# Peptides against a protein of PDB entry 5EG6: the designs that were tried, part 71

Target 1, 151 residues: chain A of PDB entry 5EG6
Amino acid sequence: RLRSQTVSTRYLHVEGGNFHASSQQWGAFYIHLLDDDESEGEEFTVRDGYIHYGQTVKLVCSVTGMALPRLIIRKVDKQTALLDADDPVSQLHKCAFYLKDTERMYLCLSQERIIQFQATPCPKEQNKEMINDGASWTIISTDKAEYTFYE

## One batch from the design tools (peptide; made by RFdiffusion4, then SolubleMPNN)

Design b1_p22_3_s2 (from b1_p22_3 with H2S V4I T5V S9Y E12S)
Fold by OpenDDE base, seed 5:
Structure b1_p22_3_s2 (fold): chain B 151 residues (1-151), chain A 22 residues (1-22)
Amino acid sequence: as target 1 above (151 residues)
Amino acid sequence: SSSIVVLSYSYSVTSSLYSSSS
């Protein structure tokens, strides 16, 4: 009996009017920069500029137009989210999405579901919060609206 | 004119090849 190890990937996707995690389909999302004082709503003002960690963003599905609540994009260091990082976000960087105005709630992938995960404070490092693996996302830029691959 | 992105999470999975006479 031979055992091998491979890497499996799940993607944020919208289907049936809900966000979910798919292994077959990936959604393409607009990432919009907002002002720090922008209120929650269906209508919002998009600002120009390169996105930096610590800034407020809106993720909108390019196909359905469905959007997540306002998020703060944060830098990830191993299993922690950094609260004070402000450098530019680049492709393939690991990041966490804090649900704005919540008590340490982060966008999290759990099997086929998208959930909110509450981060734990770091006692010795006040500029960090401990997150689980499912709350650490990889960002990939694309020009396609949606893609399905076959295994 | 905003960037379009894909969000992904990757994890390790083990697979097995098994041979049996029945």
Scores: peptide ipSAE 0.232, ipTM 0.611, DockQ to the pose 0.016
Fold by OpenDDE base, seed 1:
Structure b1_p22_3_s2 (fold): chain B 151 residues (1-151), chain A 22 residues (1-22)
Amino acid sequence: as target 1 above (151 residues)
Amino acid sequence: SSSIVVLSYSYSVTSSLYSSSS
């Protein structure tokens, strides 16, 4: 018997009014830049400009309009989220989405579910928080609203 | 006008292969 390791990918997707993680379908989301002082709500003001780490963003499904709460996009260094990074967000590099005004809660993939994961403080590094693998996301640009494939 | 993005997470899985003299 032979053993083989393969890479599998899951995507954030909206189905039935819920966010989930799919290996066969992916959703396309608008990533809107907000002011740091923007309040939570269904209506919000979108700012112009390139998104930087540390800024507040809103993810909105391009098809359904379903949105996540306000997020702070943070740079990921290995297994940590950086709290003080402010350089432009690099697509195809890993990032984390902190749920704004929570106790270190991050957007996280767990099997097919999207959950909140509580990061652990780094005692000796106040500018970092420990996240799990499921809280590390890769941003991929697309021109399609939704895609389904079969394997 | 905002960027449209896909959020993905990749992970490794192990599969078993069966050798046959077929």
Scores: peptide ipSAE 0.247, ipTM 0.625, DockQ to the pose 0.016
Fold by OpenDDE base, seed 4:
Structure b1_p22_3_s2 (fold): chain B 151 residues (1-151), chain A 22 residues (1-22)
Amino acid sequence: as target 1 above (151 residues)
Amino acid sequence: SSSIVVLSYSYSVTSSLYSSSS
């Protein structure tokens, strides 16, 4: 099988107890809605409802149970994350995942690694901050825990 | 249960995401 090192063909995956960006496998993650005032921890209360931009979420690997820190899901417009969008997360939208209570850190893929990318303020628009392509995610709903494809 | 999602650069959001405590 062929291995690609291009960013555009990589998927968030958990392997060996770590998050990474895989070009061969994708992970399936539960996305849990939390209260805005929910504290960080392994135990949390899941809220009911359709997820909207600006809300706090937890991503939990469906296989391993490993979770990322609390994230705020934000809408993406071009190369910027929107800070005040609050419409439902739906088809044709791009998402960015702000690591809650950080200095503009976003979940980002870089080659095989999952990293934090620090967004920069948008000088012309206070409701936006600049991200890179690796921090702009798209989401597909699935019932599969994992999937491997071959190139 | 909550929605299960795949995160990638290439895929599109295809449906509304729903969270559930059960």
Scores: peptide ipSAE 0.160, ipTM 0.734, DockQ to the pose 0.164; fails the geometry check
Fold by OpenDDE base, seed 3:
Structure b1_p22_3_s2 (fold): chain B 151 residues (1-151), chain A 22 residues (1-22)
Amino acid sequence: as target 1 above (151 residues)
Amino acid sequence: SSSIVVLSYSYSVTSSLYSSSS
């Protein structure tokens, strides 16, 4: 037997009223900056400014308008989410989305499903939490609302 | 005028070829 390895990519997408991970389709999401004191809800006030790690954001599907709960965008270093990073969010770098007001729950990809993954504290590094690979996202800016890949 | 983003995740997949005399 001959074996080779390739890399497959999945994208956050909304279909049938649900968030899922698709290898064939990708969704475009508005990323809205919120005040730290903004309450959870369908209506929220969008703040102007460059998004920094540690800030509260709302992801809203550009097609359906469906939104995830309030998230704190965090910088990723290897297999950990950094809790105290505050530099501007950079494209093509790994990031994690902490679900605000939860016990270390992060937005996570598991096969075709979007789930919440509970990070593990780092006893020796209080400014870090251990996350799995599925909780590490790559952000790419786009002007497209939705795209389907055809093979 | 919020930014529009795509979120992606990449993972490794193994492909195999098999040869048999039967």
Scores: peptide ipSAE 0.250, ipTM 0.629, DockQ to the pose 0.015

Design b1_p22_3_s3 (from b1_p22_3, 6 letters changed)
Fold by OpenDDE base, seed 2:
Structure b1_p22_3_s3 (fold): chain B 151 residues (1-151), chain A 22 residues (1-22)
Amino acid sequence: as target 1 above (151 residues)
Amino acid sequence: STEVVVLSESYSVTSSLYSSSK
């Protein structure tokens, strides 16, 4: 007997007017930096600058224009989201998307669905929240993605 | 603003293959 291992990755995608997770298709999204005090809405002011962990962002589908609610991009350490990290976002490092102004709700993958997952507080580490693997994401610029997927 | 792709964490699934000498 021989054991085989398969690694699967899903991509955030918009189809049929809904966000979902696709194994075959990937969506391109604009990640917009917002002010910390920017209100929720279809119209928003985009800031210039490198995105840092802890900052408020908007993910907008480049094709459909559909957007997720305001998110705070947070650094991930193992299975925890860091609440106080503020260094520049690394494309090679895992991140989590906290739904701003919620009770520890994070953007999460559940099979083919995109859901909100409530993180658990870390009693011993106030600067961390425990997330599941589905709430851990990686973002990559489309130029790099094109080189990878547009063979 | 930057255009990005958002990838889920990679998941590993292990399966067994049966090898027969027949």
Scores: peptide ipSAE 0.306, ipTM 0.702, DockQ to the pose 0.015
Fold by OpenDDE base, seed 4:
Structure b1_p22_3_s3 (fold): chain B 151 residues (1-151), chain A 22 residues (1-22)
Amino acid sequence: as target 1 above (151 residues)
Amino acid sequence: STEVVVLSESYSVTSSLYSSSK
């Protein structure tokens, strides 16, 4: 199978009023759990609880307050996003961020840019969508990140 | 809510993510 070409690890970051992927700097984001019926907007109600795959989340930059659209966090198996996984999110495994109410659009890294990538349906497995490597992310709590990167 | 870093690689970190309205 073909792999996407990568130069180095990149981090989601906000700079100059835009989301981008930095190889040197990482941004801190609040991940907010939302109700499934929460509407799109800058104002939203945050739910309490452990985040599970399939749930709706908001990523908000802790510094600038800039937010991505509502996302559904999905479990990743190799180069596929699982549509029916509902277990608790594991920081050990890669995840994908489906842009809610889109035609299979996922948050994707393309060089230094953050774009939307359209996943391809998996004809043999209806519960999966094919994504590229750039659409696979790892999320780590800030305290764990500090330990990992600086300790 | 939980503050996180979003990165393009996998790291060996095992913990749960908890959302808080407070």
Scores: peptide ipSAE 0.282, ipTM 0.779, DockQ to the pose 0.144
Fold by OpenDDE base, seed 5:
Order: structure tokens, then sequence, then C-alpha cells
Structure b1_p22_3_s3 (fold): chain B 151 residues (1-151), chain A 22 residues (1-22)
């Protein structure tokens, strides 16, 4: 039987040339807004503006410069990713990172690893996809993070 | 662009399993 459990929060982090989820260290990432028609590549054009759910973004590690593939940031409702939410991204709300141009693949935490998790379509809700808890994230500005963690 | 930290939600992970015939 299950004997002991540990509750922890992990942070997206880059170490050893790989993305992982650390319980001890957090990485700072630039979140770049892209045009919807921006192609995948190391070179991309950053667009100005407030980031809204449904928009295409690039997460780039501020230290290493390593980047994830183009992502669509989506709002999370319970254990579902909302496909049609388009309001401004809130630091107070959970979000999911859909890997753009994939078959419902989302950035997901599995232990200390960052993996892709395939969401399942919601049977009766076309505007939602079912994700697991590991695919639910919270993003906060570094200013807020510094205050939260060090003050 | 803005600089952010990406956090997972707090989750439970099993640290150990115990099995007994009693």
Amino acid sequence: as target 1 above (151 residues)
Amino acid sequence: STEVVVLSESYSVTSSLYSSSK
C-alpha cells in the first residue's frame, strides 16, 4: 500500500542543457509573444503587447538561452485546458502550455522530468481538453517571484 | 516580452510503498 507521500512544488528549470522541474531552484524565462503565423526556429520576431490566452509564445531561459518550442498558452479550468479563452494571461490563474502544431501535446511535469502529455478531447465540450495535474502551471513575474521567495 | 518563473502546482508524490501479508 501507499505509505508516504511528499507534497512539493516544482519550478521549471534548465540544467545540463535540459529542461527539468526542480524543487530547489527556479529558472527565469523570458516569455516572448509571437505572431500566430510565426514559424518554428531559433530566430523569431517578438511582438509587442499584452499576452492573452490562445496566443503563441516562446519561453527562453534567461540564463542559458535555451528555448522550448512554440507554445500556445491556454487557460486552465480544473483539469481541462480551455481552447477558446482569449483574455489576458493572469499570474493568479493556472495555465497550460500547448506545444504548437502537435496533437494535443502539453508541457507536463512528471517527477523531475519535463515531458509532453497528450491531452484527451472532452467528450461533450469541444472547447476543452482534459489534462493532468502535471500539465497545469502557474507563471509569475520575476518581480513577484522575488518578493514571494525572498521577502 | 517579460521575465517569468514557471511553477507547477503542489502535488503529492509517493515516497515509499509498503506491503505486508498482515
Scores: peptide ipSAE 0.307, ipTM 0.705, DockQ to the pose 0.015
Fold by OpenDDE base, seed 3:
Structure b1_p22_3_s3 (fold): chain B 151 residues (1-151), chain A 22 residues (1-22)
Amino acid sequence: as target 1 above (151 residues)
Amino acid sequence: STEVVVLSESYSVTSSLYSSSK
């Protein structure tokens, strides 16, 4: 069963052919590292290496194979996405998923829906974009997730 | 590639994610 410490947590999930956010069910996704110049499509080349902030990734549902568009995984500081962070992605640290080649659109949670949220530039900090709370995510490997979320 | 769960909350634990083409 789901542990009480995760009661308020919503999980990215695929149901009925759509992405949504569930408080009861979690989806398992493969996070694929892509080349920066990889084109959008269902077919892509997965690259080897530690995933760093600023790199292009694909999230693919391990069950259905449904994928989100290419994303840039970005580090989150408070309520801002960092544009120039390039250190290795840390599990359980806040991150944001910028939809590549968009005007500051980020993967965002709104109730049970997954939407795109447009970040606002930070006038005083050019290396940051202001995001809402719903655009902040945490990712964790499934092996760790099972021990963390279930008894 | 790494199989992950994407959740709305954050925690103070750090570990790296590794992608593999294998």
Scores: peptide ipSAE 0.266, ipTM 0.755, DockQ to the pose 0.141

Design b1_p22_3_s4 (from b1_p22_3, 6 letters changed)
Fold by OpenDDE base, seed 5:
Structure b1_p22_3_s4 (fold): chain B 151 residues (1-151), chain A 22 residues (1-22)
Amino acid sequence: as target 1 above (151 residues)
Amino acid sequence: SSEIVVLSYSYEVTSSLYSSSK
C-alpha cells in the first residue's frame, strides 16, 4: 500500500449572489481601507495608505460588486488571533477577519460554505483569542478579476 | 486604486493506494 499526502486549497468566491468556497474558482476582491469610525453600509469612504493589522477594511467582489460587512484584519499566530498587532499587512501573510461590532465572530471557511465562527478567549493571554483553522486566510495580490482552473 | 486580493485556505489531504495481485 502507498500513502501520499498533499495540500488542497479553497478560495473565497461569489456565485449566484452568495459567498462560497471553491476549489476550482477564485474571486478577486478589492480590499478597501476604512476609517475606524466608518458606519456600515453600501456607501463608504475609502482611505489611502498601507493597511495595518487592527484596521477596518471592506472586501468587495470585483465582478459582482457584492461586499462583506466591515472587517477588522488581525494577525494570526498559529491558531490564535492577535488583538494588539499593528504592523503592516503584506501578501502571503496569514490573517483573520473579525466581523466588526460582534462578539468575537470571524470569517470562516467550512467545507464549501462561508460562515461566522465565534473565537474563544485565552484566559492566560488577554491579547489573544483562539480561532478555527478555517478562519486563517492567506492573502494573494492579483491583477485578474476572476480565475477558473482545471487539473 | 485599492489592492485586488485573493483569499485562500489550504488543508492537508491524504490519499491511499491499494494494490492486489488477486
Scores: peptide ipSAE 0.261, ipTM 0.632, DockQ to the pose 0.015
Fold by OpenDDE base, seed 4:
Structure b1_p22_3_s4 (fold): chain B 151 residues (1-151), chain A 22 residues (1-22)
Amino acid sequence: as target 1 above (151 residues)
Amino acid sequence: SSEIVVLSYSYEVTSSLYSSSK
């Protein structure tokens, strides 16, 4: 019995007013840069500038307007989130989204669900946190609002 | 004017090869 190894992809998507992970559809999200002291709310002030790791961002679905809580975008190295990286966010690089003001909670994909996953501290590396694979996202820039994938 | 992005997660999956005479 011969086997073939392939890659399957899931995308963050909004359906029925909820965030989920879809293999068939992907949502396009505005990524808004916020001030570090910006409060949580439906209304927020968007800053201009290139997004850097460590900064606070808001992800808003371009179609539904649904938004996630304030996130801190963090660089990913292997299976760890870097806490002190501050270089510009690069497209197609792995990143993690820390839910701001939580105890190491990260936006995480678990099968078809979007959950909060608590990272584990790295005892020997204070500038890193161990994250789940599902918490490592790839950011792809697009000009399309939504895409439906036909398998 | 903010960029719109897609967030994706990719994972490996193994599939059996299928042969068809048609």
Scores: peptide ipSAE 0.269, ipTM 0.649, DockQ to the pose 0.017
Fold by OpenDDE base, seed 1:
Structure b1_p22_3_s4 (fold): chain B 151 residues (1-151), chain A 22 residues (1-22)
Amino acid sequence: as target 1 above (151 residues)
Amino acid sequence: SSEIVVLSYSYEVTSSLYSSSK
């Protein structure tokens, strides 16, 4: 028998009130832009505009309404998250989701589980944190390509 | 309302294959 290597894809999904990673099911999430000083809570004020790296966002499942805590969307360079990037987020580019107000915790895929993974600081590069592959997400827009966010 | 997005992660998987002329 011969061995072959193929690419498989997993998607963030909500099932049974929990976030998980599925190869067959995908969740459709609203990505809401928040003010930097927005407090954690079920109710929040959504800002209009293009999302930039470094900004605070809220991911909400369009079907169940389940939401993740406030996240800071960060640009990914190789296997590092950039801490000071502020350019607009682009579709199909990899990004990382930092759990706001944590010690370098990032939204991470581990097999079929969604976990928090602690990034390792880069002593010689203060503007970067080392993340694992599971913390690098690809954003796919279902309706729009320009990522104009509004309420 | 805000745009809807899908978050995905891709990885490589190795599988064993067998070819048969039957």
Scores: peptide ipSAE 0.265, ipTM 0.647, DockQ to the pose 0.015
Fold by OpenDDE base, seed 3:
Structure b1_p22_3_s4 (fold): chain B 151 residues (1-151), chain A 22 residues (1-22)
Amino acid sequence: as target 1 above (151 residues)
Amino acid sequence: SSEIVVLSYSYEVTSSLYSSSK
C-alpha cells in the first residue's frame, strides 16, 4: 500500500480492520479468479486465467489479508452494470462489483465509507442494472499506479 | 494473481488482468 492523493479520486483501502474509501491512501489488493461454484469462506482455490466480466473474484488486501465477500466483476456502461458481458476485464475501464448471491447489491463508496448499494433493474434492458457513480470502480495495476501517482 | 489498486476514477487502457494460482 502507498499514499496517493488526487482531487476527484478515492481508493479502496483497509484501515483499522475495516474497508474504507480514502482520498489520500490506496491499498494494494490481489484479485483472485474463482470458480463459479466456489463457496464463500476464508479459504478458496485460486484459478489461473484472464479475468472476464461475469466471473467470480476475491479481492484480498495484500497487507492485512482481509478479503471482501465473493464478487462478480461486471462491465459498466455509463451508469449501468452489464449482466451479460463476458469479455476480458481491462485495466482502467469502469467496472462494478456485484456481491455474489445478493439481491443486486454492489460494492459502493459513499464518502469515506464502503457500503452495499442495491441496483435497480432496467425496465427496457434486461441485461442491465442501474447503479450509481459510487458503484463504478476502476482497476489499475500497482506498477501503473505508482507510475501515475508518483512520477 | 494481479496486484491491483481499486479506485473511483476511470481511464482508458487496453491491458487485461490475469489471475495466477501461484
Scores: peptide ipSAE 0.235, ipTM 0.760, DockQ to the pose 0.147

Design b1_p22_5_s1 (from b1_p22_5, 14 letters changed)
Fold by OpenDDE base, seed 5:
Structure b1_p22_5_s1 (fold): chain B 151 residues (1-151), chain A 22 residues (1-22)
Amino acid sequence: as target 1 above (151 residues)
Amino acid sequence: PPVPQEGEEALEKIAKQVKKAP
């Protein structure tokens, strides 16, 4: 399971004050749990506890302090994001990062670039929306003491 | 199918340095 801690992910990293994509580099980030009502800003309050799908998080570069806007971490099933999943985040499963307060925009890797990818609603399943492989992320804890398997 | 939006430039514009409160 995952809590506010240092994590790493492939492709996403910061260089020269900007977010970049690289197939050869793993970026190191702090993932911080926020309250659902936390506002966007240069300062934020971190919430204690284990992170669940559907909760709001901040990704902050451990080296530069650069951060993305508030994200909602969502569970992935194949090429769909689950909108109503609320179980603890498992590092054994891929996740998607929804840009909070957008029209279905997700962080996505496309041709060595980081973009916002608009998901398509699933007409037959209201609790799902369609993404692609580029919008599915693997997160690995870099804190060995805080790493716990969850299946 | 889903369509890419904004691109890398958009991400660059929205990213900023932040800090957590004590």
Scores: peptide ipSAE 0.110, ipTM 0.674, DockQ to the pose 0.091
Fold by OpenDDE base, seed 4:
Structure b1_p22_5_s1 (fold): chain B 151 residues (1-151), chain A 22 residues (1-22)
Amino acid sequence: as target 1 above (151 residues)
Amino acid sequence: PPVPQEGEEALEKIAKQVKKAP
């Protein structure tokens, strides 16, 4: 199970105060569980407990302290993000990071850039949004500040 | 998979220095 802790994910990396993509490096981030009513700000309160899909989280670079806006972690089913899943986050499955209070914007790897990508509604499935492979993230728990990926 | 749409932007513009409250 995942809780407020250090995690590592491929591609997402911070250098020189900027987020960028690296195929060879796994960035280390703190993932912090927030209250659903937590406002955006430079200071935030961390909630205790296991992280569930649908909850609000902060991703903070473990080295630089740079952070993304509040995110909602969502479960991925094939190439769709589930809007109503609320089970505990599993490291065995990919997840998506919805930028809270946006029009279906997700954290996405596009070539060598980290961008906001707008998901497309699923016409036949109201509880799903279509995302691309770049918006599906693999995260693993770690106590390391950095992880080098070897092919 | 969906095609990129207007409004997409780099995250560098919205990243901020933050801290955990004590």
Scores: peptide ipSAE 0.117, ipTM 0.683, DockQ to the pose 0.083
Fold by OpenDDE base, seed 1:
Structure b1_p22_5_s1 (fold): chain B 151 residues (1-151), chain A 22 residues (1-22)
Amino acid sequence: as target 1 above (151 residues)
Amino acid sequence: PPVPQEGEEALEKIAKQVKKAP
């Protein structure tokens, strides 16, 4: 299970006040659980508890304090983001970060840039949106107490 | 990594300095 904590994410980095991609480094970030009704702002309140898919989170650079807008963490199944998954986030699975209050925009790695990628709706599966591999992220906990490894 | 597409937008302008509330 994942909770508000420090995490390591490959490719995602902050330099010069901007998010960018680096294949050589793992970025250090905080992931914070927010209330669903938390507004955007320079300050945010962290909610206690385990992070579940579908919940709102903040991703903050541990070094610079730079953050992305509010994100909804979603479970990934193959090339799709699940819209209705609500189980606890597992480090076993990749996740997608939906930019809250956007038209299906997801955090995505494109070459050396971090971009917003618009997912395509699945006509036959209303609970899924089609994403690409660049929009699938691996989150690794740096907290030993919550770190889990699966073979 | 994916090839850039028309619907893609950069996030550089979206990132902001924030802090955790006490």
Scores: peptide ipSAE 0.160, ipTM 0.704, DockQ to the pose 0.081
Fold by OpenDDE base, seed 3:
Structure b1_p22_5_s1 (fold): chain B 151 residues (1-151), chain A 22 residues (1-22)
Amino acid sequence: as target 1 above (151 residues)
Amino acid sequence: PPVPQEGEEALEKIAKQVKKAP
């Protein structure tokens, strides 16, 4: 289970004031749970509790303080993001980060860049959106990093 | 990894300095 805490993720890294990709470096971030009605701004209020899929979060670089826009963390099933999953976030599964208030834009690794990538709707499965592997992220709690394995 | 396409945007352009409220 995940709560507002420090986490590490592969590829996502901040250097020189910019977000970039690094296969050999794990970026250290704070993941903060927000209220669903929290507005975008330079300041934000953190909510206590376990983070569930479908909830709004902020990713803040622990070193620079740079943050991405508000994200909705979603559960991943193969190459699909689940829109209706609401169980607690598990480090055993990859997740996707939907940019809140966009048209299916997800945080995505593309070559050496971090981009917004538009997911494709699934006509037959309204509760899913098609993403690619670059939009699937592995997050690791720093307090459990020594006991967590990744591929 | 995917190739950037039209309509995609680099995240560094929308990232900003933030502060946690007390």
Scores: peptide ipSAE 0.152, ipTM 0.688, DockQ to the pose 0.085

Design b1_p22_5_s2 (from b1_p22_5, 14 letters changed)
Fold by OpenDDE base, seed 2:
Structure b1_p22_5_s2 (fold): chain B 151 residues (1-151), chain A 22 residues (1-22)
Amino acid sequence: as target 1 above (151 residues)
Amino acid sequence: PPVPQEGEPAEKVIAEQVKKAE
């Protein structure tokens, strides 16, 4: 089931030292490519190159420096996350962010909160996990660190 | 822990900083 129409747009944002999703404000984030064996920490080594699905990334707020834990960026097909996709990340497709070293936990929007949502295995399709719509994200590009919408 | 709810009919967007802000 795919919804053809969205009611609103919410942007990942950092406010008061916390991650949230706002319809009025958005932050710009560095999406850093990491080695698969990179450990969790505030300091990490960034790899050069184009990000591919299945790779480990760090999302870092360009203004505050706040970062999410290591994530695996995964391609989304309808309401499923693909586990074996390895092509270059495309802004034409939605993606999901698996929290590395968790039991199928994905970055998810719930109202204004950023939470973890546990995906359900697909018994018939071992290369897929069923995710919540709130766990599907769109990546856009920006050269500005912060933006506040003015009506 | 928060209880996951059904996804909102909203677009979830992450703005990637691709150029360094100067």
Scores: peptide ipSAE 0.476, ipTM 0.815, DockQ to the pose 0.042
Fold by OpenDDE base, seed 4:
Structure b1_p22_5_s2 (fold): chain B 151 residues (1-151), chain A 22 residues (1-22)
Amino acid sequence: as target 1 above (151 residues)
Amino acid sequence: PPVPQEGEPAEKVIAEQVKKAE
């Protein structure tokens, strides 16, 4: 068992060449920091440094090499993504992954599928976008490439 | 893009590889 839990947990995983969310398996992903002006592609330059909110990252499966498009990691406040937060990423906080160069599209879990969810502007707070719970993620650390557990 | 469907609450987790896997 990876961790104790009172609520069901879904882990980002690659299976059959597709991203999905598994309750029993999880993939270990490299979270590469990119320059803000880095273009989309399979080849990219990794930047040194600790990741901060607002920065561009590339998530790459350590086993398969499958990667998501460029993402901007954003801090989550309740059910909103913060657009201007720039402090270091903390595993104590939820985060959201904005798909770079999209119209407010975020990485989202729907059932067992990984999809894009369009956030809506926050009318009263210009520095926030409203996301659903499915677009709020927790980052944990691992030194293993892949893990499968059964209770 | 597809619209998210209602489902059971779940924690969404991404495991970050902090050491290079050999």
Scores: peptide ipSAE 0.470, ipTM 0.805, DockQ to the pose 0.042
Fold by OpenDDE base, seed 1:
Formats: C-alpha cells, structure tokens, sequence
Structure b1_p22_5_s2 (fold): chain B 151 residues (1-151), chain A 22 residues (1-22)
C-alpha cells in the first residue's frame, strides 16, 4: 500500500519553474492524497490513509513547492490504464497519473520533458484506456518491509 | 499550477518513497 509520502524519482525534477526529466538527476516530491471533491488550487487539504487507485493525488516538489494539477492515480495493466480499479496502490504495479477533469490526458515522460499524453479509448473495454510506456510510472519504497505489496 | 504540454510520450520513470508522511 502507498500512503501520502515524500518520494524521489531520478526522472522527475523541477528546474526554472518547470518540470523536467533526467536520468542523472533526482527530485524529491510529496505525494498527497486528496479528497475526491477537493477543488483545484495551490492550497489543498491532505487526507490521511492509504492511497487507492482512482483517488485524487497531488505531486509537490519538496524543494520548490511547485505542484502539478490534481491527478487521479490509476492502475496500469499492460498498455492500458484501468478506470475502475479501486484497490490499494501497489508498489509492485505500474500506475498512471490522469490529469483530473481532462479528456484522457496522462502525465508522460518524453525524453527530458514531462508532457501530457492523450490516451485512446478502448471501445470494446469501457473501463480501459490505451496508454504508452511513457505514461506508465513505478512507485517504489526505500523500505519495502513497511508496506503491503499486492500482486 | 504548471501544466505539462501535450506531446509524444517516451521513457519509463521510477519514483521512490523517501520518507514517511508521519
């Protein structure tokens, strides 16, 4: 299970007021759980507890305080984001960050830039959207023993 | 808040939990 925590990634960092990506640079971020009805803004109320797929989260740079818009963390199955998964977020599974209230826009890595990638709807599977590898993220803990992992 | 631009996706990324919120 994943809780609201400070996290680091070697791909995501903030420089010059923008989000950038680098394999040689590490950034530290807070991932915050929000209420589903939390409004967009620089000020937000953080919820306690374990993060589940489908819930709203905020990514905040630990150094600059810069935050991305509200995201919905979604479970990833192969090349698809699951729209209706609601189990606890597993560190063993990939996730996708849907930009809340957009038309299937997901947080995506492209070279050294963080961009929005529009997922393609799955007409045969209404509970899935097609994403690519750049929109698939892995969140791991430095202390795995403390967390519950799901297969 | 800053919003990334729309574009072509690429690589995978890994994020690590550094410390507990508590």
Amino acid sequence: as target 1 above (151 residues)
Amino acid sequence: PPVPQEGEPAEKVIAEQVKKAE
Scores: peptide ipSAE 0.032, ipTM 0.577, DockQ to the pose 0.036; fails the geometry check
Fold by OpenDDE base, seed 3:
Parts: sequence; structure tokens; C-alpha cells
Structure b1_p22_5_s2 (fold): chain B 151 residues (1-151), chain A 22 residues (1-22)
Amino acid sequence: as target 1 above (151 residues)
Amino acid sequence: PPVPQEGEPAEKVIAEQVKKAE
């Protein structure tokens, strides 16, 4: 008998003051667009408009207000992050979150933990950095602040 | 930097709040 392949889903979530990924719980996040010259801090100015790849964003938990450091959202092609993509962010595409002002550090899932993963330069493709699958994210839309589902 | 542990294939999802609370 043939079985359909099932891929599990992990959702970014905040619990106990920490970011993690859960298969049973998910949090809703504001993805704020920032100016490229915006400094790091708890207080920041949000820019209006559509978010494009290459722009600086701030991910803030809608419930707790906890935020990640400034990120640059980048388009993903297979297992590479594109450095020069600048089209509008689409839910049809996977994305990666580069931690701004780091040496190729990306937001990454390892088991249930959110960690930083250092991308490797592509020798033959200067506009790409090699990431792992754990650093590839999908953005979906929600009108809910927080949700827990039970299997 | 820490090396991520490879587990079962999983989609990583971020749910974006589309309606900004006023």
C-alpha cells in the first residue's frame, strides 16, 4: 500500500521568555519594516509599505512583545539565500532571516530550538550564501494572536 | 557557531499578524 509522505510543521513560538519552534503551538508575529539605518533597540520606528527581500525587519510577538534582533529578510533558492533579491516578499516563496550586522548568521531551527546558523559563501555564485534547511522559513498570515492545537 | 541537528523533515513557519492592533 502506498502512503502519502507527510512533512511535519514547526511554528515559531514564544514561551517562557524564549523563542522556540513547536509542532503544537504557534504565535502570531508582527513583521515590522524598518529603515536600513535603524539602530538596534527595543524601541524602533516602523516604516510603511510592502516588505521586500533585502530589507530590514523586526519580528515581534503579538502577545508578549518579545522581539528578535534586526533581521534582513532574504529570498531562498533551494538551499541558498539570495543576497541581491529585492522583489516583494511572497508567501509563495521560502525566506531566510539574516541577523543584521553578523557574519552570515541566519535564524535557524534545530530540533525545537531557535539558533543562529552561519551560512557559507557560494564560491561560484557571489550573490548566494549556502544555508541549511533549518534556516528556511515560510511566512503565513493569521488574524489570531496565539493558537494551540491538539493531535 | 552551533551546528543544527538534522531531524525529520519539517516545514518552518512564521505566522504573521496581518491585522495590526490599533
Scores: peptide ipSAE 0.439, ipTM 0.791, DockQ to the pose 0.044

